Peptides against a protein of PDB entry 3VZA. Designs and how they scored, part 67

Target 1, 98 residues: chain A of PDB entry 3VZA
Amino acid sequence: RVERLCKSKELFEERLGLEIRRIHNEQLQFIFRHIDHKDPDKPYMFTLSINEQGDYEVTSCTPPLDCISEFQLKVRETNNFSAFIANIRKAFTALSFK
Target 2, 62 residues: chain B of PDB entry 3VZA
Amino acid sequence: AAYVTQLYYKISRIDWDYEVEPARIKGIHYGPDIAQPINMDSSHHSRCFISDYLWSLVPTAW

## One batch from the design tools (peptide; made by RFdiffusion4, then SolubleMPNN)

Design b2_p16_7_s1 (from b2_p16_7 with T1R I9L K11Q)
Fold by OpenDDE base, seed 5:
Structure b2_p16_7_s1 (fold): chain B 98 residues (1-98), chain C 62 residues (1-62), chain A 16 residues (1-16)
Amino acid sequence: as target 1 above (98 residues)
Amino acid sequence: as target 2 above (62 residues)
Amino acid sequence: RELSAKELLLQIINAP
């Protein structure tokens, strides 16, 4: 089972181009790759925590996204975490064309 | 790694077939209406195309 | 039981 879990993580990381890391101060880092077709390994990332109120809180975003604060509001309202992550990737993709 | 893999499922709604050859990207996407099979030959596509395709399966409606 | 995304995040964040 442990081997299956490790394989699963690797498959998701490679196929979705999304890595999830635990970093300091009780945060998770979400790292998107495979965004820029001209530079597939270029990372697009944000960090996320659950604040004292129990709400999703984006603590950083690199490169910055104008829409990230709105997405934070939306995920708090809808609890649709899937749409939250997918919309961030969509926004990073749009940014990569600039 | 169980929590991380569960989180990937919560995000993507994809369940992989772990018994196929590495070059085969096979699984099932569980959408709101119907489950849709995934079955790709990775050697025929770039990493970016594969990722874009898989993410296209994930709804962005809030 | 099945964990929510938020519960999963908390488990990952607070893991030893």
Scores: peptide ipSAE 0.792, ipTM 0.963, DockQ to the pose 0.952
Fold by OpenDDE base, seed 2:
Structure b2_p16_7_s1 (fold): chain B 98 residues (1-98), chain C 62 residues (1-62), chain A 16 residues (1-16)
Amino acid sequence: as target 1 above (98 residues)
Amino acid sequence: as target 2 above (62 residues)
Amino acid sequence: RELSAKELLLQIINAP
């Protein structure tokens, strides 16, 4: 089972180009790769926490996204975490073309 | 590890087939209406294409 | 039981 879980994580990381890390101050770092086809290893990342009110809170975004604050609002309203992550990746993708 | 893999499923709604060779990307995407199979040869595609394709399966509607 | 995304995040954040 442990082996399966480790393999699962590795498959998701490679195939989705998304790594999830626990970092300091009770935050998770989401690292997207495979965004820029000319530089597949270039990271696009944001950090996320659950604040004292129990709400999703983006604590950083690199490179910055103008839409990240709106996405934070949307995920709080809809609780659609999947769409939240997918939209962030979509935004990073759009940014890579500029 | 269990929580992380569950989180990946919550994000992507993909369940991988773990019994195939590494070059085969096989699984099932569970959309809101229907489930669709994933079955592709990774050697035929770039890493970016594969990721883009898989993410294209994930709805962006809030 | 199945956990929500938020519950999963909290479990990961607070894991020993």
Scores: peptide ipSAE 0.793, ipTM 0.963, DockQ to the pose 0.957
Fold by OpenDDE base, seed 1:
Structure b2_p16_7_s1 (fold): chain B 98 residues (1-98), chain C 62 residues (1-62), chain A 16 residues (1-16)
Amino acid sequence: as target 1 above (98 residues)
Amino acid sequence: as target 2 above (62 residues)
Amino acid sequence: RELSAKELLLQIINAP
């Protein structure tokens, strides 16, 4: 089963182009690739924590997204984490078209 | 690793078929209305197309 | 049992 879990993570990382890492100060880093078809390995990323109030909090976003604060509000209101991540990817995709 | 894979499922609602050849992208996407099979030959598509396609299955409505 | 996204995040963040 451990082997399957490792394989599962690798499949998700490659197929979704999404890597999830634990970083310092109790944060998770979400790294999107496969966004720019001209540069598939170019990373688009944000960091996320759960604050003392138990709320989702975006602690960084690279490159910056004007909509990230609104998305943070929306995920707090709806608790739809899937839509949260998908909308961020959509926003990064739009940004990649310059 | 178990928590991370569960998180990927919470995000994508995709469950992979782990018993197929590596070049076969096979699984099931569980949408709110109907579950849809995924069955792609990775050799026929770019990495970006595959990712874009899979993400297109994920609803963006809040 | 099934964990929520937030519960999963907390488990990942606080894992040893």
Scores: peptide ipSAE 0.793, ipTM 0.962, DockQ to the pose 0.954
Fold by OpenDDE base, seed 4:
Structure b2_p16_7_s1 (fold): chain B 98 residues (1-98), chain C 62 residues (1-62), chain A 16 residues (1-16)
Amino acid sequence: as target 1 above (98 residues)
Amino acid sequence: as target 2 above (62 residues)
Amino acid sequence: RELSAKELLLQIINAP
């Protein structure tokens, strides 16, 4: 089972181009790759925490996204974490064309 | 690792087939309506195309 | 039981 879990993580990282890391101060870092077709390894990332109120809180976003605050509001309202992550990737993708 | 893999499922709603050869991207996407199979030959596509395709399966509606 | 995304995040964040 452990081997399968490790393999699963690796498959998700490679196929989705999404890495999830625990970082300092009780945060998770979400690192998107495979965004820029000209530079597939270029990272697009944001950090996320659960604040004292129990709400999703984006603590950083690199490169910055104008829509990230709105997405934070939306995920708090809908609790649709999947759509939250997918929309962020969509926004990063759009940004890569500029 | 168990929590992380569960989180990936919560994000993507994809369950991989772990019994196929590494070059075969095979699994099931569990959308809100109908589950759809995934079956790709990774050697025929760029990493970016594969990722874009898989993410296209994930609804962005809130 | 199945955990929500938020619960999973908390488990990952607070893991020993």
Scores: peptide ipSAE 0.793, ipTM 0.963, DockQ to the pose 0.962

Design b2_p16_7_s2 (from b2_p16_7 with T1R I9M K11E)
Fold by OpenDDE base, seed 5:
Structure b2_p16_7_s2 (fold): chain B 98 residues (1-98), chain C 62 residues (1-62), chain A 16 residues (1-16)
Amino acid sequence: as target 1 above (98 residues)
Amino acid sequence: as target 2 above (62 residues)
Amino acid sequence: RELSAKELMLEIINAP
């Protein structure tokens, strides 16, 4: 089972181009790759925590996204975490064309 | 790694077939209406295309 | 039971 879990993580990382890391100060870092077809390994990332109120809070975003604050509001309202992550990737993709 | 893989499922709604050859990307995407099979030959596509395709399966409606 | 995304995050964050 442990081997299956490790394999699962690797498959998701490679196929989705999304890495999830635990970093300091009780945060998760979400790192997107495979965004820029001309530079597939270029990272697009944000960090996320659960604040004292129990709400999702984006603590950083690199490169910055104008829409990230709105997405934070939306995920708090809808609790649709899947759409939250997918919309961030969509926004990073749009940014990569600039 | 169980929590991380579960989080990936919460994000993507994809369940992989772990018994196929490495070059085969096989699984199921569980959408709101119908489950859709995934079955790709990775050697026929770039990493970016594969990722874009898989993410295209994930609804962005809030 | 099944954990929510938020609960999963907390489990990952608070893991030893």
Scores: peptide ipSAE 0.803, ipTM 0.963, DockQ to the pose 0.954
Fold by OpenDDE base, seed 4:
Structure b2_p16_7_s2 (fold): chain B 98 residues (1-98), chain C 62 residues (1-62), chain A 16 residues (1-16)
Amino acid sequence: as target 1 above (98 residues)
Amino acid sequence: as target 2 above (62 residues)
Amino acid sequence: RELSAKELMLEIINAP
């Protein structure tokens, strides 16, 4: 089971181009790759925490996204975490064309 | 690792088939309506295309 | 039991 779990993580990282890391100050870092087709390894990332109120809080976003605050609001309202992450990737993708 | 893989599932709603050869991207995407199979030959596509395709399966509607 | 995304995040964050 442990081997399968490790393999699962690796498959998700490679196939989705999404790495999830635990970082300092009780945060998760989400690192997207495979965004820029000209530079597949270029990272697009944001950090996320659960604040004292129990709400999702984006603590950083690199490169910055104008829509990230709106997405934070939306995920708090809908609790649709999947759409939250997918929309962020979509936004990063759009940004990569500029 | 168990929690991380579960989180990936919460994000993507994809369950991989772990019994196939590494070059075969096979699994199931569990969307809100009908589960859809994933079956790709990774050797025929770029990493970016594969990722874009898989993410295209994930609904962005809130 | 099945955990929500938020619960999963907390478990990952607070893991030993």
Scores: peptide ipSAE 0.803, ipTM 0.963, DockQ to the pose 0.960
Fold by OpenDDE base, seed 1:
Structure b2_p16_7_s2 (fold): chain B 98 residues (1-98), chain C 62 residues (1-62), chain A 16 residues (1-16)
Amino acid sequence: as target 1 above (98 residues)
Amino acid sequence: as target 2 above (62 residues)
Amino acid sequence: RELSAKELMLEIINAP
């Protein structure tokens, strides 16, 4: 089963182009690749934590997204984490078209 | 690793078929209305197309 | 048991 779990993570990383990494200060880093078809390995990333109030908090976003604060509000209101991540990817995709 | 894979499922709602050949992208996407099978030959698509397609299955409505 | 996305995040963050 451990082997399957490792394989599962690798499949998600490659197929979704999304890496999830634990980083300092109790945060998760979400790294999107496969966004720019001309540069598939170019990373688009944000960091996320759960603050003292128990709410999702975006602690960084690279490159910056004007909509990230609104998305943070939306995920707090709806608790739709899937839509939260998907909308961020959509926003990064739009940004990649310059 | 178990928690990470579970988080991927919470994000994508995709469950992979782990018993197929590596070049076969096979699984099921569980949407709110109907479960949709995924069955792709990775050799026929770019990495970006595959990712874009899979993400297109994920609803963005809040 | 099934965990929420938030619970999963906390489990990942607080893992040894």
Scores: peptide ipSAE 0.804, ipTM 0.963, DockQ to the pose 0.951
Fold by OpenDDE base, seed 2:
Order: C-alpha cells, then sequence, then structure tokens
Structure b2_p16_7_s2 (fold): chain B 98 residues (1-98), chain C 62 residues (1-62), chain A 16 residues (1-16)
C-alpha cells in the first residue's frame, strides 16, 4: 500500500506537472511545471493556506497573476477546488505565451 | 502520502492504473457526467503535451 | 473516509 501511494504521488507529479509541498507557516505550495513548452522545467507556483475563518487564502503567487484574487473569491464561493487549481494552471499557461 | 494522493484526486478526478508498464499512461477520468478512459503511450508525446492533455480533462467551470 | 479538499489540506499541513 505504501509503495502504491508513493508511486501514485510520483505519477501525478510527472503526468500533471504538479508538485504539492508542505512549507512553513501551515501552508501548501503548489508547483506547476510543463507549462512552457520551450522550458518545461520552469516552475509556476502559488502557496495556499486555510485561514482562521476556515477559508482558502492564497499567500503568494509566482509569477503573479492578476486573476488570483478573483479565483480565491470563486473557490470560497463555490468550494470547487478542482476548478480553482485548473483555472490557475490555465492562467499560468496563458501567461507563458506573453 | 495517502492524503496527498487523495488531494490529487480531488484536483484531477483521475484514478491511475498502476499495473501497466511505465510508458503507458492509463487511467480513468471521472467527470461530472461520465467516466472516460485514459490510455496513451507517453513515448509518443512530450511531457508538456501530456500534462496539457490531462489538464484539459479537468473542467474549469466554477 | 471521504475528505474534502480543505480537510485534506489540513491533514497534510498538520501531519507529524
Amino acid sequence: as target 1 above (98 residues)
Amino acid sequence: as target 2 above (62 residues)
Amino acid sequence: RELSAKELMLEIINAP
């Protein structure tokens, strides 16, 4: 079971190009790669926490996204975490073409 | 590790087939309506294409 | 049991 879980994590990381890390101050770091086809290893990342009110809070975004605050609002309203992450990746992808 | 893999599922709604060869990307994507199989040869595609394709399966509607 | 994304995040964050 442990072996499968480790394999599962590795498969998700490689195939989705998404790494999830626990970092300081009770945050998760989401690191996207495979965004820029000319530089597949270039990271696009944001950090996320659950604040004292129990709400999703984006604590950083690199590179910055103009839409990140709106996405934070949307995920709080809809609780659609999947769409939240997918939209962020979509935004990073769009940014890579500029 | 269990929580992380569960989080990946919450994000992607993909369940991998762990019994296939490493070069085979096989699994099931569970969309809101119907489940759709994933079955592709990774050697035929770039890492970026694979990721883009898989993410294209994930709805962005809020 | 089934956990929400938010609950999963908290479990990961608070893991020993």
Scores: peptide ipSAE 0.804, ipTM 0.963, DockQ to the pose 0.946

Design b2_p16_7_s3 (from b2_p16_7 with T1R I9M K11Q)
Fold by OpenDDE base, seed 4:
Structure b2_p16_7_s3 (fold): chain B 98 residues (1-98), chain C 62 residues (1-62), chain A 16 residues (1-16)
Amino acid sequence: as target 1 above (98 residues)
Amino acid sequence: as target 2 above (62 residues)
Amino acid sequence: RELSAKELMLQIINAP
């Protein structure tokens, strides 16, 4: 089972181009790659925590996204975490064309 | 690792088939309506295309 | 039981 879990993580990282890391100050870092087709390894990332109220809080976003605050509001309202992450990737993708 | 893989599932709603050869991207996407199979030959596509395709399966509607 | 995304995050964050 442990081997399968490790393999699962690796498959998700490679196929989705999404790495999830635990970082300092009780945060998760989400690192997207495979966004820029000209530079597949270029990272697009944000950090996320659960604040004292129990709400999702984006603590950083690199490169910055104008829509990230709105997405934070939306995920708090809908609790649709999947759409939250997918929309962020979509926004990063759009940004890569500029 | 168990929690991380579960989180990936919460994000993507994809369950991989772990019994196939590494070059075969096979699994199931569990969307809100009907589960859809994933079956790709990774050797025929770029990493970016594969990722874009898989993410296209994930609904962005809130 | 099945954990929510938020619960999963907390488990990952607070893991030993």
Scores: peptide ipSAE 0.805, ipTM 0.963, DockQ to the pose 0.962
Fold by OpenDDE base, seed 2:
Structure b2_p16_7_s3 (fold): chain B 98 residues (1-98), chain C 62 residues (1-62), chain A 16 residues (1-16)
Amino acid sequence: as target 1 above (98 residues)
Amino acid sequence: as target 2 above (62 residues)
Amino acid sequence: RELSAKELMLQIINAP
């Protein structure tokens, strides 16, 4: 089972190009790769926490996204975490073409 | 590790087939309406294409 | 039981 779980994590990381890390101050770091086809290893990342009110809070975004605050609002309203992450990746992808 | 893999599922709604060869990307995407199979040869595609394709399966509607 | 994304995040964050 442990072996399966480790393999699962590796498959998700490689195939989705998404790494999830626990970092300091009770945050998760989401690192996207495979965004820029000319530079597949270039990271696009944001950090996320659950604040004292129990709400999703984006604590950083690199590179910055103008839409990140709106996405934070949307995920709080809809609780659609999947759409939240997918939209962030979509935004990073769009940014890579500029 | 279990929580991380569960989080990946919450994000992607993909369940991988772990019994296939490494070059085969096989699994099931569970969309809101119907489940759809994933079955592709990774050697035929770039890493970026594979990721883009898989993410294209994930709805962005809020 | 199945955990929400938020619950999963908290479990990951607070893991020993």
Scores: peptide ipSAE 0.805, ipTM 0.963, DockQ to the pose 0.957
Fold by OpenDDE base, seed 1:
Structure b2_p16_7_s3 (fold): chain B 98 residues (1-98), chain C 62 residues (1-62), chain A 16 residues (1-16)
Amino acid sequence: as target 1 above (98 residues)
Amino acid sequence: as target 2 above (62 residues)
Amino acid sequence: RELSAKELMLQIINAP
């Protein structure tokens, strides 16, 4: 089963182009690749934590997204984490078209 | 690793078929409506196309 | 039992 779990993570990383990494200060880093078809390995990333109030908090976003604060509000209101991540990817995709 | 894979499922709602050949992208997407099968030959698509396609299955409505 | 996304995040963050 451990072997399957490792394989599962690798499949998600490659197929979704999304890496999830634990980083300092109790945060998760979400790294999107495969966004720019001309540069598939170019990373688009944000960091996320759960604050003292128990709410999702975006602590960084690279490159910056004007909509990230609104998305943070939306995920707090709806608790739709899937839509939260998907909308961020959509926003990064739009940004990649310059 | 178990928690990470579970988080991927919470994000994508995709469950992979782990018993197929590596070049076969096979699984099931569990949306709010009917579950949709995924069955792709990775050799026929770019990495970006595959990712874009899979993400297109994920609803963005809040 | 099934964990929420938030619970999963906390488990990942607080894992040894």
Scores: peptide ipSAE 0.804, ipTM 0.963, DockQ to the pose 0.956
Fold by OpenDDE base, seed 5:
Structure b2_p16_7_s3 (fold): chain B 98 residues (1-98), chain C 62 residues (1-62), chain A 16 residues (1-16)
Amino acid sequence: as target 1 above (98 residues)
Amino acid sequence: as target 2 above (62 residues)
Amino acid sequence: RELSAKELMLQIINAP
């Protein structure tokens, strides 16, 4: 089972181009790759925590996204975490064309 | 790693077939209406295309 | 029971 879990993580990382890391100060870092077809390994990332109120809080975003604060509001309202992550990737993709 | 893989499922709604050859990307995407099979030959596509395709399966409606 | 995304995050964050 442990081997299956390790394989699962690797498959998701490679196929989705999304890495999830635990970093300091009780945060998760979400790192997107495979965004820029001309530079597939270029990272697009944000960090996320659960604040004292129990709400999702984006603590950083690199490169910055104008829409990230709106997405934070939306995920708090809808609790649709999947759409939250997918919309961030969509926004990073749009940014990569600039 | 169980929590991380579960989080990936919460994000993507994809369940992989772990028994196929490495070059085969096989699984199931569980959408709101119908489950859709995934079955790709990775050697026929770039990493970016594969990722874009898989993410296209994930609804962005809030 | 099945954990929510938020609960999963907390488990990952608070893991040893």
Scores: peptide ipSAE 0.804, ipTM 0.963, DockQ to the pose 0.953

Design b2_p16_7_s4 (from b2_p16_7, 5 letters changed)
Fold by OpenDDE base, seed 3:
Structure b2_p16_7_s4 (fold): chain B 98 residues (1-98), chain C 62 residues (1-62), chain A 16 residues (1-16)
Amino acid sequence: as target 1 above (98 residues)
Amino acid sequence: as target 2 above (62 residues)
Amino acid sequence: RELSAFELMEAIINAP
């Protein structure tokens, strides 16, 4: 089972180009790769925590996204975490063309 | 790793087939309407294309 | 039982 779980994580990381890490101060770091077709290993990332009110809070975003505050509001309103992550990737993709 | 893999499923709604050869990307995407099969030969595509395609399956509507 | 994305995130953060 442990072997299967490790394989599953590796498949998601490679195929989605998304790595999820627990980092300091009770946060998760989401690292997107495979965004820039000219530089597939270039990371696009943000960090996420649960604040004292129990809400999702983006604590950093690199590179910065103008829409990240709106997405934070939307995920709090809808609780659609999938759309939240997908929209961030979409925004990073758009940014890579500028 | 169990929680992380479950989180990947909550994000992507993809369930992989773990019994195929490494070059085959096979699974099922469970969208809000009809489940869609995934079946790709990774040797025919770039890593970026594969990721873009898989993410295109994930709805962005809130 | 099945956990929500929110619960999974909390579980990952709070894991030993």
Scores: peptide ipSAE 0.786, ipTM 0.963, DockQ to the pose 0.933
Fold by OpenDDE base, seed 5:
Structure b2_p16_7_s4 (fold): chain B 98 residues (1-98), chain C 62 residues (1-62), chain A 16 residues (1-16)
Amino acid sequence: as target 1 above (98 residues)
Amino acid sequence: as target 2 above (62 residues)
Amino acid sequence: RELSAFELMEAIINAP
């Protein structure tokens, strides 16, 4: 089962181009790759924590996204974490064309 | 890595077929209506295309 | 039981 879990994570990382890692100060870092077709390994990332109120809080975003604050509000309102992550990727994709 | 893989599922709603050869991207995407099979030959596509395609399966409606 | 995305995130963050 452990081997299956490791394989699963590996498949998701490669196929979705999304790495999830725990970093300092009780945060998760989400690292998107495969965004820029001319530079597939270029990372687009944000960090996420749960604040004192128990709400999702984006603590960093690189490169910055104008829409990230709105997405943070939306995920707090809807609890649609899937849409949250997908919309961030969509925004990073749009940014890569500029 | 159980929590992480479960989180990937919560994000993507994709369940992989782990018994196929590495070059075969096979699984199921569970959307709100009908489960949709995924079955791709990775040798026919770039990594970026594959990722873009898979993410296109994930709804962005809040 | 099945965990929500929020609970999974908490579990990952708070895991040893």
Scores: peptide ipSAE 0.775, ipTM 0.962, DockQ to the pose 0.969
Fold by OpenDDE base, seed 4:
Structure b2_p16_7_s4 (fold): chain B 98 residues (1-98), chain C 62 residues (1-62), chain A 16 residues (1-16)
Amino acid sequence: as target 1 above (98 residues)
Amino acid sequence: as target 2 above (62 residues)
Amino acid sequence: RELSAFELMEAIINAP
C-alpha cells in the first residue's frame, strides 16, 4: 500500500502538474507547473491555511491573482475545494498568456 | 502520503490505473454526471498538454 | 470514514 501511495502521489504531481507541500506556520503550498507551454517548469503557486475561525485563507499567491480573494470567498461559501483549485489553475493559465 | 493522495482525489476526482506501463496515462475521472475514462500515450503529448487536458475534466462551477 | 477536503487539509497540516 505504501508503494502504491507513493506512486500515486508521483503520478498526480507529474500528470496534473500540481505539487502539494506542508510548509511553515501550518500552511499548505500548492505549486502549479505545466502552465506556460514555453516554460513548463515555471511555478505558479499559492499558500493556504485554516484561520482561527476555521475558514480557508489564502496567505500568498505568486504571481498575484486579482480573483484570488473572490475564490477564497467562494470556497468558504460552497466548500467546493475542487472548483477552488481548478479555478485558480484556470486563472494562472490565463495570466500566462499576458 | 495517504492524506495527500486522498486530497488529490478530492481535487481532481481522478483514479489512476496503476497496473499499466509508465508511458500510459490511464484512469477514470468521476465527474458529477458521467465517469469518463482516461487513456493517453504520454509519449505523444507534451507535459503541458497532458496537464491541460486532465484539468479540463475538472468542473469549475462552484 | 471518508474525509472531506477540509478535513484532509487539516490532517496534513497537523500531521506529526
Scores: peptide ipSAE 0.785, ipTM 0.963, DockQ to the pose 0.939
Fold by OpenDDE base, seed 2:
Structure b2_p16_7_s4 (fold): chain B 98 residues (1-98), chain C 62 residues (1-62), chain A 16 residues (1-16)
Amino acid sequence: as target 1 above (98 residues)
Amino acid sequence: as target 2 above (62 residues)
Amino acid sequence: RELSAFELMEAIINAP
């Protein structure tokens, strides 16, 4: 089971180009790669926490996204975490073409 | 690790087939109302293409 | 046993 879990994580990381890390101050860091086809290893990342009100809060975004605050609002309203992450990746992808 | 893999599923709705050779990207994507098989030969695609394709399966509607 | 994304995130953050 442990071996399966480790393999699963590795498959997701490589195939989705998404790494999830626990970092300081009770945050998760989401690191996207495979965004820029010319530089597949270039990271696009954001950090996420649960604030004192129990809401998702984006604590950083690199590179910055103008839409990140709106996405934070949307995920709080809809609780659609999948769409939240997918839209962020979509936004990073769009940014890579600028 | 269990929580992380579960989170990946919550994000992607993909369940991998772990019994295939490494070059095969095989699994099932569970959409809101349908399930679609995934079966790719990774040697035929770039890492970016693979990721883009898989993410294209994930709905962005809120 | 099924956890929401929110609960999973909390579990990951609070894992020892």
Scores: peptide ipSAE 0.782, ipTM 0.962, DockQ to the pose 0.936

